# Designs tried in a protein design run: peptides against a protein of PDB entry 3B8E. Part 77

Target 1, 230 residues: chain A of PDB entry 3B8E
Amino acid sequence: PFLIFIIANIPLPLGTVTILCIDLGTDMVPAISLAYEQAESDIMKRQPRNPKTDKLVNEQLISMAYGQIGMIQALGGFFTYFVILAENGFLPIHLLGLRVNWDDRWINDVEDSYGQQWTYEQRKIVEFTCHTPFFVTIVVVQWADLVICKTRRNSVFQQGMKNKILIFGLFEETALAAFLSYCPGMGVALRMYPLKPTWWFCAFPYSLLIFVYDEVRKLIIRRRPGGWVE

## One batch from the design tools (peptide; made by RFdiffusion4, then SolubleMPNN)

Design b2_p15_3_s2 (from b2_p15_3, 12 letters changed)
Fold by OpenDDE base, seed 3:
Structure b2_p15_3_s2 (fold): chain B 230 residues (1-230), chain A 15 residues (1-15)
Amino acid sequence: as target 1 above (230 residues)
Amino acid sequence: DRVEEILKKLKELLA
C-alpha cells in the first residue's frame, strides 16, 4: 500500500497504525498456527531436505508470497480504497498526483472529480474512512492466505481443517478486526473510523480468487510433479 | 498524536 502511495502520489490508503495492527495483531497468531499443522500425506515419500542446497525459504516461496498472493491481496485493498474514494467523489484517475494538494492543510479548495471543493479536514476524514475498510479487506484476504498455506501440494479438501490452533487464529484475527473497526474511540485513537458491515463482503471475491488460484496451482503440481509451477 | 506526527513527517518527506 505504501509503495503505491509513493509512486502514484495518491492519498494514503492505509495508515501506519493500521499496518502495525496487521503485522503485530492479526498476522501473528495465524502464522504461529501453521507450525501446528498436520503433515501432508505424502511427506514421508519426499526425500529429506538437503541443508546445503535446499533453502528453507526459496525463490518459489518468495515469488508466491510477495509476487502472486501478495499482489492479489494488495489489489483487494486498493479496490476497496478506490471504491470508497469514488463514492466520495474522487475517481481513481483524479487521485493520481493529488497527494501534494491533499496533504496541504493550507489548501481548502481541492476539487473532486465533480468539481466539489473539499477542505483539509473533510479530506482527512475521507482518508481515514479508507483505513478501516482497507484493513478489513486485508484480514478477509488473510483468511484465504492462511488456509492455502496449510499445504504445499495437497488440496485443502484433502488436508482438512483439523488444526484447532489455526481455527483459533482465524477467529482471533477476525475478532481483533471487529474490535478495531467498531470499538468506540478507535476513530480517535487509531484513525480507524467505524465501518459499514457491508464492506466486509467487498473482499470476499479476492479471498475466493486466492483460494481458487492456489487450489488450481496445487492441482497442477499433483498432476505434473517437478514442474515449474512448484 | 505521535503516530500522526510521524505520519505527517513521512508524508512531508514523501512530498
Scores: peptide ipSAE 0.006, ipTM 0.287, DockQ to the pose 0.021
Fold by OpenDDE base, seed 4:
Structure b2_p15_3_s2 (fold): chain B 230 residues (1-230), chain A 15 residues (1-15)
Amino acid sequence: as target 1 above (230 residues)
Amino acid sequence: DRVEEILKKLKELLA
């Protein structure tokens, strides 16, 4: 998100506070929960990893984490961001290069896509209105990400949801997201303005996409062992 | 108070 903010010179889609809430709040417990996941049903049927040649973190894992899943997460967040700004009169094309004027407190006549002028205060409210839904979108997509991370090869349907700590993590991150989004004073303290409950559903297609994508990937791995998809 | 007032105005504009 921050890279696109700099490259495209768009208004800040995700604030530093929201990033910290993701990294330290919503991601920690779910990530720790994976340490308690049961072994895959077929793990003992696989040949041992060669510790001299097979890295725990390899290019394929990085490509999957950042290049595939991370990109889908980012797309989900940006989709929500663009929808909110479009609903407030700023079409995506108009946002390109707007950052400089957007962040200038002395410019109070920034025009939207429909010719309406926005004061600095109004613009910042719209910006901060984007931060919370972007954050929530990431959390909803993280549900799918956490679930798919349970296994490397087996389907989630084969592995099941037996890890109680992982289930707790899903509820914890959701509860934290709801708390940060709706608790009185969060708009002032964290610049996270409350959102309509309907915005939680905007991320569901992306969460589903990640889930389906990974299940298809795992299916291909099971059918064609040793392929490039592993 | 100002944020609530602006949020209220935004809600009114978006309704």
Scores: peptide ipSAE 0.000, ipTM 0.251, DockQ to the pose 0.035
Fold by OpenDDE base, seed 1:
Structure b2_p15_3_s2 (fold): chain B 230 residues (1-230), chain A 15 residues (1-15)
Amino acid sequence: as target 1 above (230 residues)
Amino acid sequence: DRVEEILKKLKELLA
């Protein structure tokens, strides 16, 4: 998100505080919960990693985490961002290069895509209004990420949802997202303004996409061990 | 494996 902010010179889609809330708030408990996940049914049938040849973090894992899943997450966030700004009169094409004028407090007549002028304060309200839904989008997508991370090969339907700590993590991150989104004063304290409940659903297609993608990937791996998907 | 191969090639191109 921040790279696109720099490259495209768009208004900031995700604030630093929001990023910290993701990294320190919503990600920790879910990540820890994976340590308590039940072993896959075939785990003891797999050969142990060769510490001399096999990297703990391989290129495939990096590609999946950042090149695939992470990109889908980012796309989900940006989708929400663009929808919100479009609903407020700023079409995506109009946002390109707008950052300089957007962030200039002395310019109070920035025009949207429809010729409406926006004061600095109004623009910042809209910007900060984007931060919360972007954050929520990430959390909703993380539901799928956490669930798919339960297993390497087995379907989630085969593994089940028996990890109570993981379930707690899902509730915790959701509760935190709700708290940060709706608690009075969060707009002032964290620059996270309240969002319409409907914004929670904007991420659902992306969560489903990630889930389906990973289930299909795992299915292919199970059916064709050593295939090109691996 | 294919992804790793692609990533390797990309790294080689960017080196």
Scores: peptide ipSAE 0.000, ipTM 0.211, DockQ to the pose 0.013; fails the geometry check
Fold by OpenDDE base, seed 5:
Structure b2_p15_3_s2 (fold): chain B 230 residues (1-230), chain A 15 residues (1-15)
Amino acid sequence: as target 1 above (230 residues)
Amino acid sequence: DRVEEILKKLKELLA
């Protein structure tokens, strides 16, 4: 999100405080829960790692975690961001290069795509209105991310959802997201304004996409062991 | 309440 903010010069899609809520709030308990996951049924049938050629963190793992899954997650957040701004009169094309004028407190006549003028205060309200739905979108996508991380090779349907700590983690991150989104004073304290409940559903297609993508990947690995996808 | 306090402290630290 921050890289796109710099490159495209768009209004800030995700605040620094919101990023901290993700890194320290919503991701911690789910990450710990993975330590309690049951071993895959076929773990003893796998070949031992070659210490000379096989790294614990290889290019395939990095590509999957940051290049593929992380990209889909970012796209989900940006989709929500662009929808909210479009509903407020700012079409995606109009946002390109707008940051300089958007962040200038002395410019009170920034025009939207329909010629409506926006004061600095009005623009900041709209910007902060985007932060909470972007955050919630990330949390909803993280449900899929956490579930797919349960296994390397087996389907989630084969592994099941028996890890009680993981289930607790899913509820905890969701409860935290709801608290940060709807608790009175969060708009002033954290610049996280309340969102309409409908915004929670905007992330569902992307969460489903991640889940389907990973299941297909794992299916390919099971059918073709030692392939480029592993 | 505890989360809010932590977030306030973090905001103050990073301000």
Scores: peptide ipSAE 0.000, ipTM 0.284, DockQ to the pose 0.040

Design b2_p15_3_s3 (from b2_p15_3, 12 letters changed)
Fold by OpenDDE base, seed 4:
Structure b2_p15_3_s3 (fold): chain B 230 residues (1-230), chain A 15 residues (1-15)
Amino acid sequence: as target 1 above (230 residues)
Amino acid sequence: SRVEEILKLLKELLE
């Protein structure tokens, strides 16, 4: 998000505090929980053909898969960001290059896509309104990510939800998201304004997309062992 | 309450 903020010169979609909350609150616990996942029934019992070369290939494939998931997560977050700004009069095309004027406290006549002028305070309210939904979107998408990361080849339906720590992680990150979204004072303290409950559902298509993508990938792996999609 | 304390501390560190 921050990289896109710099490259596209758009208003900051996700605040530093929110980023920190993601890194410390929503990423760490799930990552630790994955270390306690039960062995996958197929790959963990299979001896590698060549431990040295197969390990390297496997690491590259895992890295690529996580990279792809991360891209989908980012797309989901940015989608939510653009929807909120569009609802407030700022179309995506108008946001390009707007950062400099957006963040300038002395400019109080920044125009939206419809010619309405926005004061600095009004702009910051809209910006901070984006932080919470962006964060929540990431959390919701991470639900799918956590579930699919349990296995590399087996379907989620085959492996099941046996890791209690992983399940706890899902509830923990959801509870954290709810707390940050609805606890009084978070808007002032953390620049995370309260979120309408309906915005939780905005991320569901992306969560579903990740889930479907991974299930299809795993299905292909099962049908074509040794393929490039592993 | 613990989460609030952590968040408060984080805010202070980031300001």
Scores: peptide ipSAE 0.005, ipTM 0.320, DockQ to the pose 0.045
Fold by OpenDDE base, seed 5:
Structure b2_p15_3_s3 (fold): chain B 230 residues (1-230), chain A 15 residues (1-15)
Amino acid sequence: as target 1 above (230 residues)
Amino acid sequence: SRVEEILKLLKELLE
């Protein structure tokens, strides 16, 4: 998100406080919960690892976890961001290069895509209105991430969801997201304004995309053991 | 309330 903010020179889609909420609030408990995940059903059937050829952490696993899935998460967040701004009159193409004027408190006549002028205060309200839905989108996508990380080869449908700690983690991050989204005073304290409940659904297509992606990947691994996708 | 307090403190430290 920060890189796109710099390159595209668009209004800030995600504030520093929201980033902290993601890193400390929504990622830590789920990460701990994964340490207690039940072993994959086929792990005990595998041959001993060859220390000369097999790494403890495969580069492909790292690429999947931090690269590819991370990109899908970012896309989901930005989608929500652009939808909200478009609903308020700022089309995506109009946002390119707008940051300088957007952040200038002395400019009170920034025009949207339809010629409506926005004061600095109005612009900041709509900017902060984007923070909460962006955060919520990340949380909803993280549900899928946590579920797919349970297994390396088996389908989610085969492994199931039996880890009570993982389930607790999902509820905890959801409760935190709801608290930050709807608790009075969060707009002033954290620049996270309340959102319409409908915004929670904006992330669902991307969560589905992650599930489909992972299931396809696992299917390929099962059909071609030792392939480049593993 | 506890979450608010922690987040407020973190915000103050990072600003």
Scores: peptide ipSAE 0.000, ipTM 0.297, DockQ to the pose 0.040
Fold by OpenDDE base, seed 3:
Structure b2_p15_3_s3 (fold): chain B 230 residues (1-230), chain A 15 residues (1-15)
Amino acid sequence: as target 1 above (230 residues)
Amino acid sequence: SRVEEILKLLKELLE
């Protein structure tokens, strides 16, 4: 999110403290839960890893985590961001290059896409209004990420949801998201204004997209073992 | 209350 803020010179979509909360709060417990996931049906049938030839971290896993899935997560967050700003009169195309004027407290007549003038204070309210929904969108997408990362080959339907630690991780990140979104004082502390409950559903299409994408990928892997998609 | 204080401190540290 911050990279796009710098490159596109758009208003800040997500605060740095909120990003920290994601990294330290919402990601750690789910990540640990994966270590306790039940083994895949075929995992124990595989030969032990050869330390001379096999890498500890598979490059394909890195590509999945930071490439494909990560991009879908970012798209989900930015979708929410653009929807909120559009609802407040700022169309996506109008946001390009707007940051300089947006962040200037001495400019109180920044125009939106419809010619409405916005004071500095009004602009900051809208900016902070984006933070909470963006964060919640990331959390909702992370639900799908955590579920799909349980296995490499088996469908979620085949592997099941037997890991109680994973379920706890999902609960924990959701509880944290709810706390940050609705606890009094978060608007001042984290620049996260209260969220309308409807915004929790904004990310669902992206979660579904990730789920479908991964299931299709796994299906291809099962049909073509050792293929390039693995 | 304590959580809010910690979050405020983190904000100050990161800004």
Scores: peptide ipSAE 0.011, ipTM 0.303, DockQ to the pose 0.037
Fold by OpenDDE base, seed 1:
Structure b2_p15_3_s3 (fold): chain B 230 residues (1-230), chain A 15 residues (1-15)
Amino acid sequence: as target 1 above (230 residues)
Amino acid sequence: SRVEEILKLLKELLE
């Protein structure tokens, strides 16, 4: 998200505080929960053919898969960001290169895509309005990530959700998202303005996409053991 | 104000 902000010179889609909340708040408990997840039956029983080579290949494939998931996650966040800005009059194409003027406190006549002028304060409100939905989008997508991370090869439908710690992690990150989104003062303290409940659903297609992607990946792995997708 | 300053600084560092 931040790289696109730099490269495209768009208004900041995700604030530093929200990034910290993601990294420290939403990722920590889930990561711990995965450590306590029940062992996947097939992984623990499967002996590597070549412990060195197969481990390296598997680590690379896992890294690639999670990299792809991370990209999809980021795309979900940006989608939410662009939708919010578009609803406020800023079309995606108009945002390109706008950052300099957007962040300038002395420019109070920045025009949106429809010719409406925006003051600095108004622009910052819209910017900070994007931070919360972006964060929530990440959290919702992380639900899928956490669920799919339970297994390497087995479907989620086969493994189930038996880990109480994982469930707690999902609850914790959701509660944190709700707290940051709706608690009074968060707009001032964390620059996270209240979110309309409908915005929670903006992430669901991407969460579903990640889920489907991983299930398809796992299905391919099950059907073609030792394939490049593994 | 302090939070804003920190955020600004962090933004600058990340830029």
Scores: peptide ipSAE 0.006, ipTM 0.304, DockQ to the pose 0.023; fails the geometry check

Design b2_p15_3_s4 (from b2_p15_3, 12 letters changed)
Fold by OpenDDE base, seed 4:
Parts: C-alpha cells; sequence; structure tokens
Structure b2_p15_3_s4 (fold): chain B 230 residues (1-230), chain A 15 residues (1-15)
C-alpha cells in the first residue's frame, strides 16, 4: 500500500499505525498458528525425489503463491479505498498525482471529481475514514489466507479445521479489527474512524476469490502431480 | 514508532 501511495502519488490509503497493527496484531498470531498446523497427509507421507532440488523449487513456488495472495489482498484493500473515496466525490483517476496537494495543510480548495472544494480538515476526515475499512478489508481477506495456508495440496474440506490455535487466531484478528474500528477514541488516537458494518462485506468477494483460487490450484495439483502450480 | 518514523522519512524523500 505504501509503495503504491508513493508511486501513484495518491492519498495515503492505509496509515502507518494501521500498517503496524497489521504487522504486529493480525499477522503474527496467524503465522505462529501455522507452526502448529497438523501435518498434511499427502506431503508428509511423500518421499521427495531429490530433497535438495525439490526443496529449492518448492520454496520458489511457495514464495510465488504468497506473492500472488498478497497481490489479491492489496487489490481488495485498494478496491475498498477507491470505493470510499468515490462515494465522497473522488474518482480513482482524479486521485492520481493528488497526494502533494492533499497533504498540504495550506491548500484548502482541493477539488474533487465533481468540482467541490475540500478543506484540509475535510480531506483528512475522508482519508482517515479510508484507513479503517482498508484495515478491515485486509483482515477479512486474511481469513481466507489463513485457512488456505494450512495445506499445499489438500483441499480445506479434506484437511479440515483441526488447528485450534489457527481458529483462535481468526477470532483474535477479527476481535482486534472490531476493537480498532468501534472503540471510542480510536479515531483520535489511531486515526481510525468508526466503520459502518456494511464495509465488512466489501472484502468478501476478494476473500472468496482467494479461497476459490487456492482450491482450484490445489485441485490442479492433485490431478497433475509435479505440475508448475505446486 | 520507529517504523512509522522510517515510513514518514521515506515518504518525504520520495515525494
Amino acid sequence: as target 1 above (230 residues)
Amino acid sequence: DRVEKILKELEELLS
């Protein structure tokens, strides 16, 4: 998100505080929970053909898969960001290059896509209104990510939800997201304004997309062992 | 706080 903020010169979609909350709050517990996941039945029983070369190839494929998931997560977050700004009069195309003027406290006449002028204070309210939904979107998409990361080949339906720690992690990150979104004072303290409950559902298509993508990938792996999608 | 500071500095340098 920060790289896109710099490259595209758009208003900051996700605040530094929210980034820290993701890294420290929502990513750590799930990552730890994966260490306690039960062994995948097909992986642990399969002897590697060449432990050295197959490990290297597998690491590259895993890195690629996580990279792809990360891209889908980012797309989900940016989608939510653009929707909120569009609802407030800023179409995506108008946001390109707007950062400099957006963040300038002395400019109080920044125009939206419809010619309405926005003061610095008004712009910051809209920006901070985006931070919470972006964060929540990431959390919702991470639900799917956590679930699919349990296995490499087996379907979630085959492996099941046996890791209690992972399940706890899902509830923990959701509770944290709810706390940060709705606790009084978070708007002032963390620049995370309260979120309408409807925005939680904005991320669901992307969460579903990740889930479907991974299930299809795993299905292909099962049908074509040794394929490039492993 | 350190991460936030670094990010802010990077933003300023790349602006």
Scores: peptide ipSAE 0.007, ipTM 0.344, DockQ to the pose 0.021
Fold by OpenDDE base, seed 2:
Structure b2_p15_3_s4 (fold): chain B 230 residues (1-230), chain A 15 residues (1-15)
Amino acid sequence: as target 1 above (230 residues)
Amino acid sequence: DRVEKILKELEELLS
């Protein structure tokens, strides 16, 4: 998010405080929970054909898969960001290069895509309105990510949701997201204005996409053991 | 305004 903010010179989609909340609050407990996930019986029983090459290939494939998932998460967040700004009159194309004027408190006549002038205060309200949905979008997409990370080869439907620690992590990150989104004072303290409940659903297509992607990947791995998709 | 200033400074430090 921050790289796109710099490169495109768009209004800040996600504040630093919210990023810290993701890294330290929402991601930490789920990440720890994954360490306690039940081992796949098929992985534990399978000896590598070549311990050096197969390990390296697997690490590369895992890195690529997580990289792709991270990109989908970012896309989901930006989608939510652009939808909110578009609903407020700022189309994505109009946001390019707008940051300089957007962040200038002395410019109170920044025009949206429809010629409506926005004061600095109004712009900041819209910006801070984007922070919460972006954060929540990441959390919702993380639900799918955490679920798919349970196994490397087995389907979620085959492995099931037996890890109580992972389930607790999912509830914890969701509760934190709800707290940050709806607790009074978060707009002042964290620049996270209250979220309309409808925005929780904005991320679901991306969560579903990640889930389907991983299930298809795992299906291919099961059908073609030793393939480059593992 | 003061909180916003502090948050901006933090963002600059963390950027």
Scores: peptide ipSAE 0.006, ipTM 0.311, DockQ to the pose 0.023; fails the geometry check
Fold by OpenDDE base, seed 1:
Structure b2_p15_3_s4 (fold): chain B 230 residues (1-230), chain A 15 residues (1-15)
Amino acid sequence: as target 1 above (230 residues)
Amino acid sequence: DRVEKILKELEELLS
């Protein structure tokens, strides 16, 4: 997100505070929860592979898969960002190169895609309004990530959701997202303005996409053991 | 109600 902000010179889609909330608030408990997940039924039954060659290949494949998931996650956030700005009159094409004028406190007549002029304060409000749904999008996508991370090869439908700590993690990150989105003063304190409840659903297609992607990946792995997708 | 008020205020500021 920050790289695209720099490259495209668009208004900041995700603030530093929201990044910190993701890294420290939403990722920590889920990550711990995965450590307490029940062993995958097939992992413990697997014969030891060559510890040098097979481990490196698997680590590369896992890193690629999670890299792809991370990209899909970022795309979901940006989608939400662009939708919100478009609803407020700023089409994606118009945002390109707008950052300099957007961040200038002395320019109070920045025009949107429809010729409406925006004051600095109004622009910052809409910018900070984007931070919250971006964060929420990340949380919703992380639901899928956490669920799919329970298993390496088995479908989620086969493994189930037996880990109470994982469920607690999902609850915690959701509660944190709700708190940051709706608690009074968060706009001032964290630059996260309240979010319409409908915006939570903007992330669902991407969450589903990640879920489907991983299930398809796992299905391919099950059907073709030792394939490049593993 | 408080959330709705804040949202309305935001809508007014963004209008």
Scores: peptide ipSAE 0.000, ipTM 0.257, DockQ to the pose 0.048
Fold by OpenDDE base, seed 5:
Structure b2_p15_3_s4 (fold): chain B 230 residues (1-230), chain A 15 residues (1-15)
Amino acid sequence: as target 1 above (230 residues)
Amino acid sequence: DRVEKILKELEELLS
């Protein structure tokens, strides 16, 4: 998100406070919960590791976890961001290069895609209105991330949802997201303005995409052990 | 605290 912000020179889609909430609030408990996940049903059927060919941490696993899934998360967040701004009169193409004028408090006549002029205060309100839905989008996508990280080879349908700590982590991050989104004063304290409940659904297609992607990947691994996708 | 400081510095640089 930050790289796209710099390259495209668009209004800030995700504030520092929201980034901290993701890193410290929503990611920590889920990460700990994965340490208590039950072993895969097929773990005892695997051959011993070959120390000459098998790395402790496979580069393919790193690429999947931090690269590909991270890109899908970012796309989901930006989708929500662009939808909100478009609903307020700023089409995506109009946002390119707008940041400099957007952040200038002395410019009170920034025009949207329809010629409506926006004051600095109005622009900041709509910007902060984007922060909360972006954060919520990340949380909803993280549901899928946590679920797919339970197993490396088996389908989620085969492994099941038996880890009580993982389930607790999902509820904790959701409760935190709801608190930050709807608690009075969060707009002033954290620049996270309340969002319409409908914005929670904007992330669902991307969450589903991650889930389907991982299930397909795991299916390929099961059918072709030792393939390039493993 | 260190992360917050870095993020604030980045915001100031880009502002």
Scores: peptide ipSAE 0.006, ipTM 0.335, DockQ to the pose 0.024

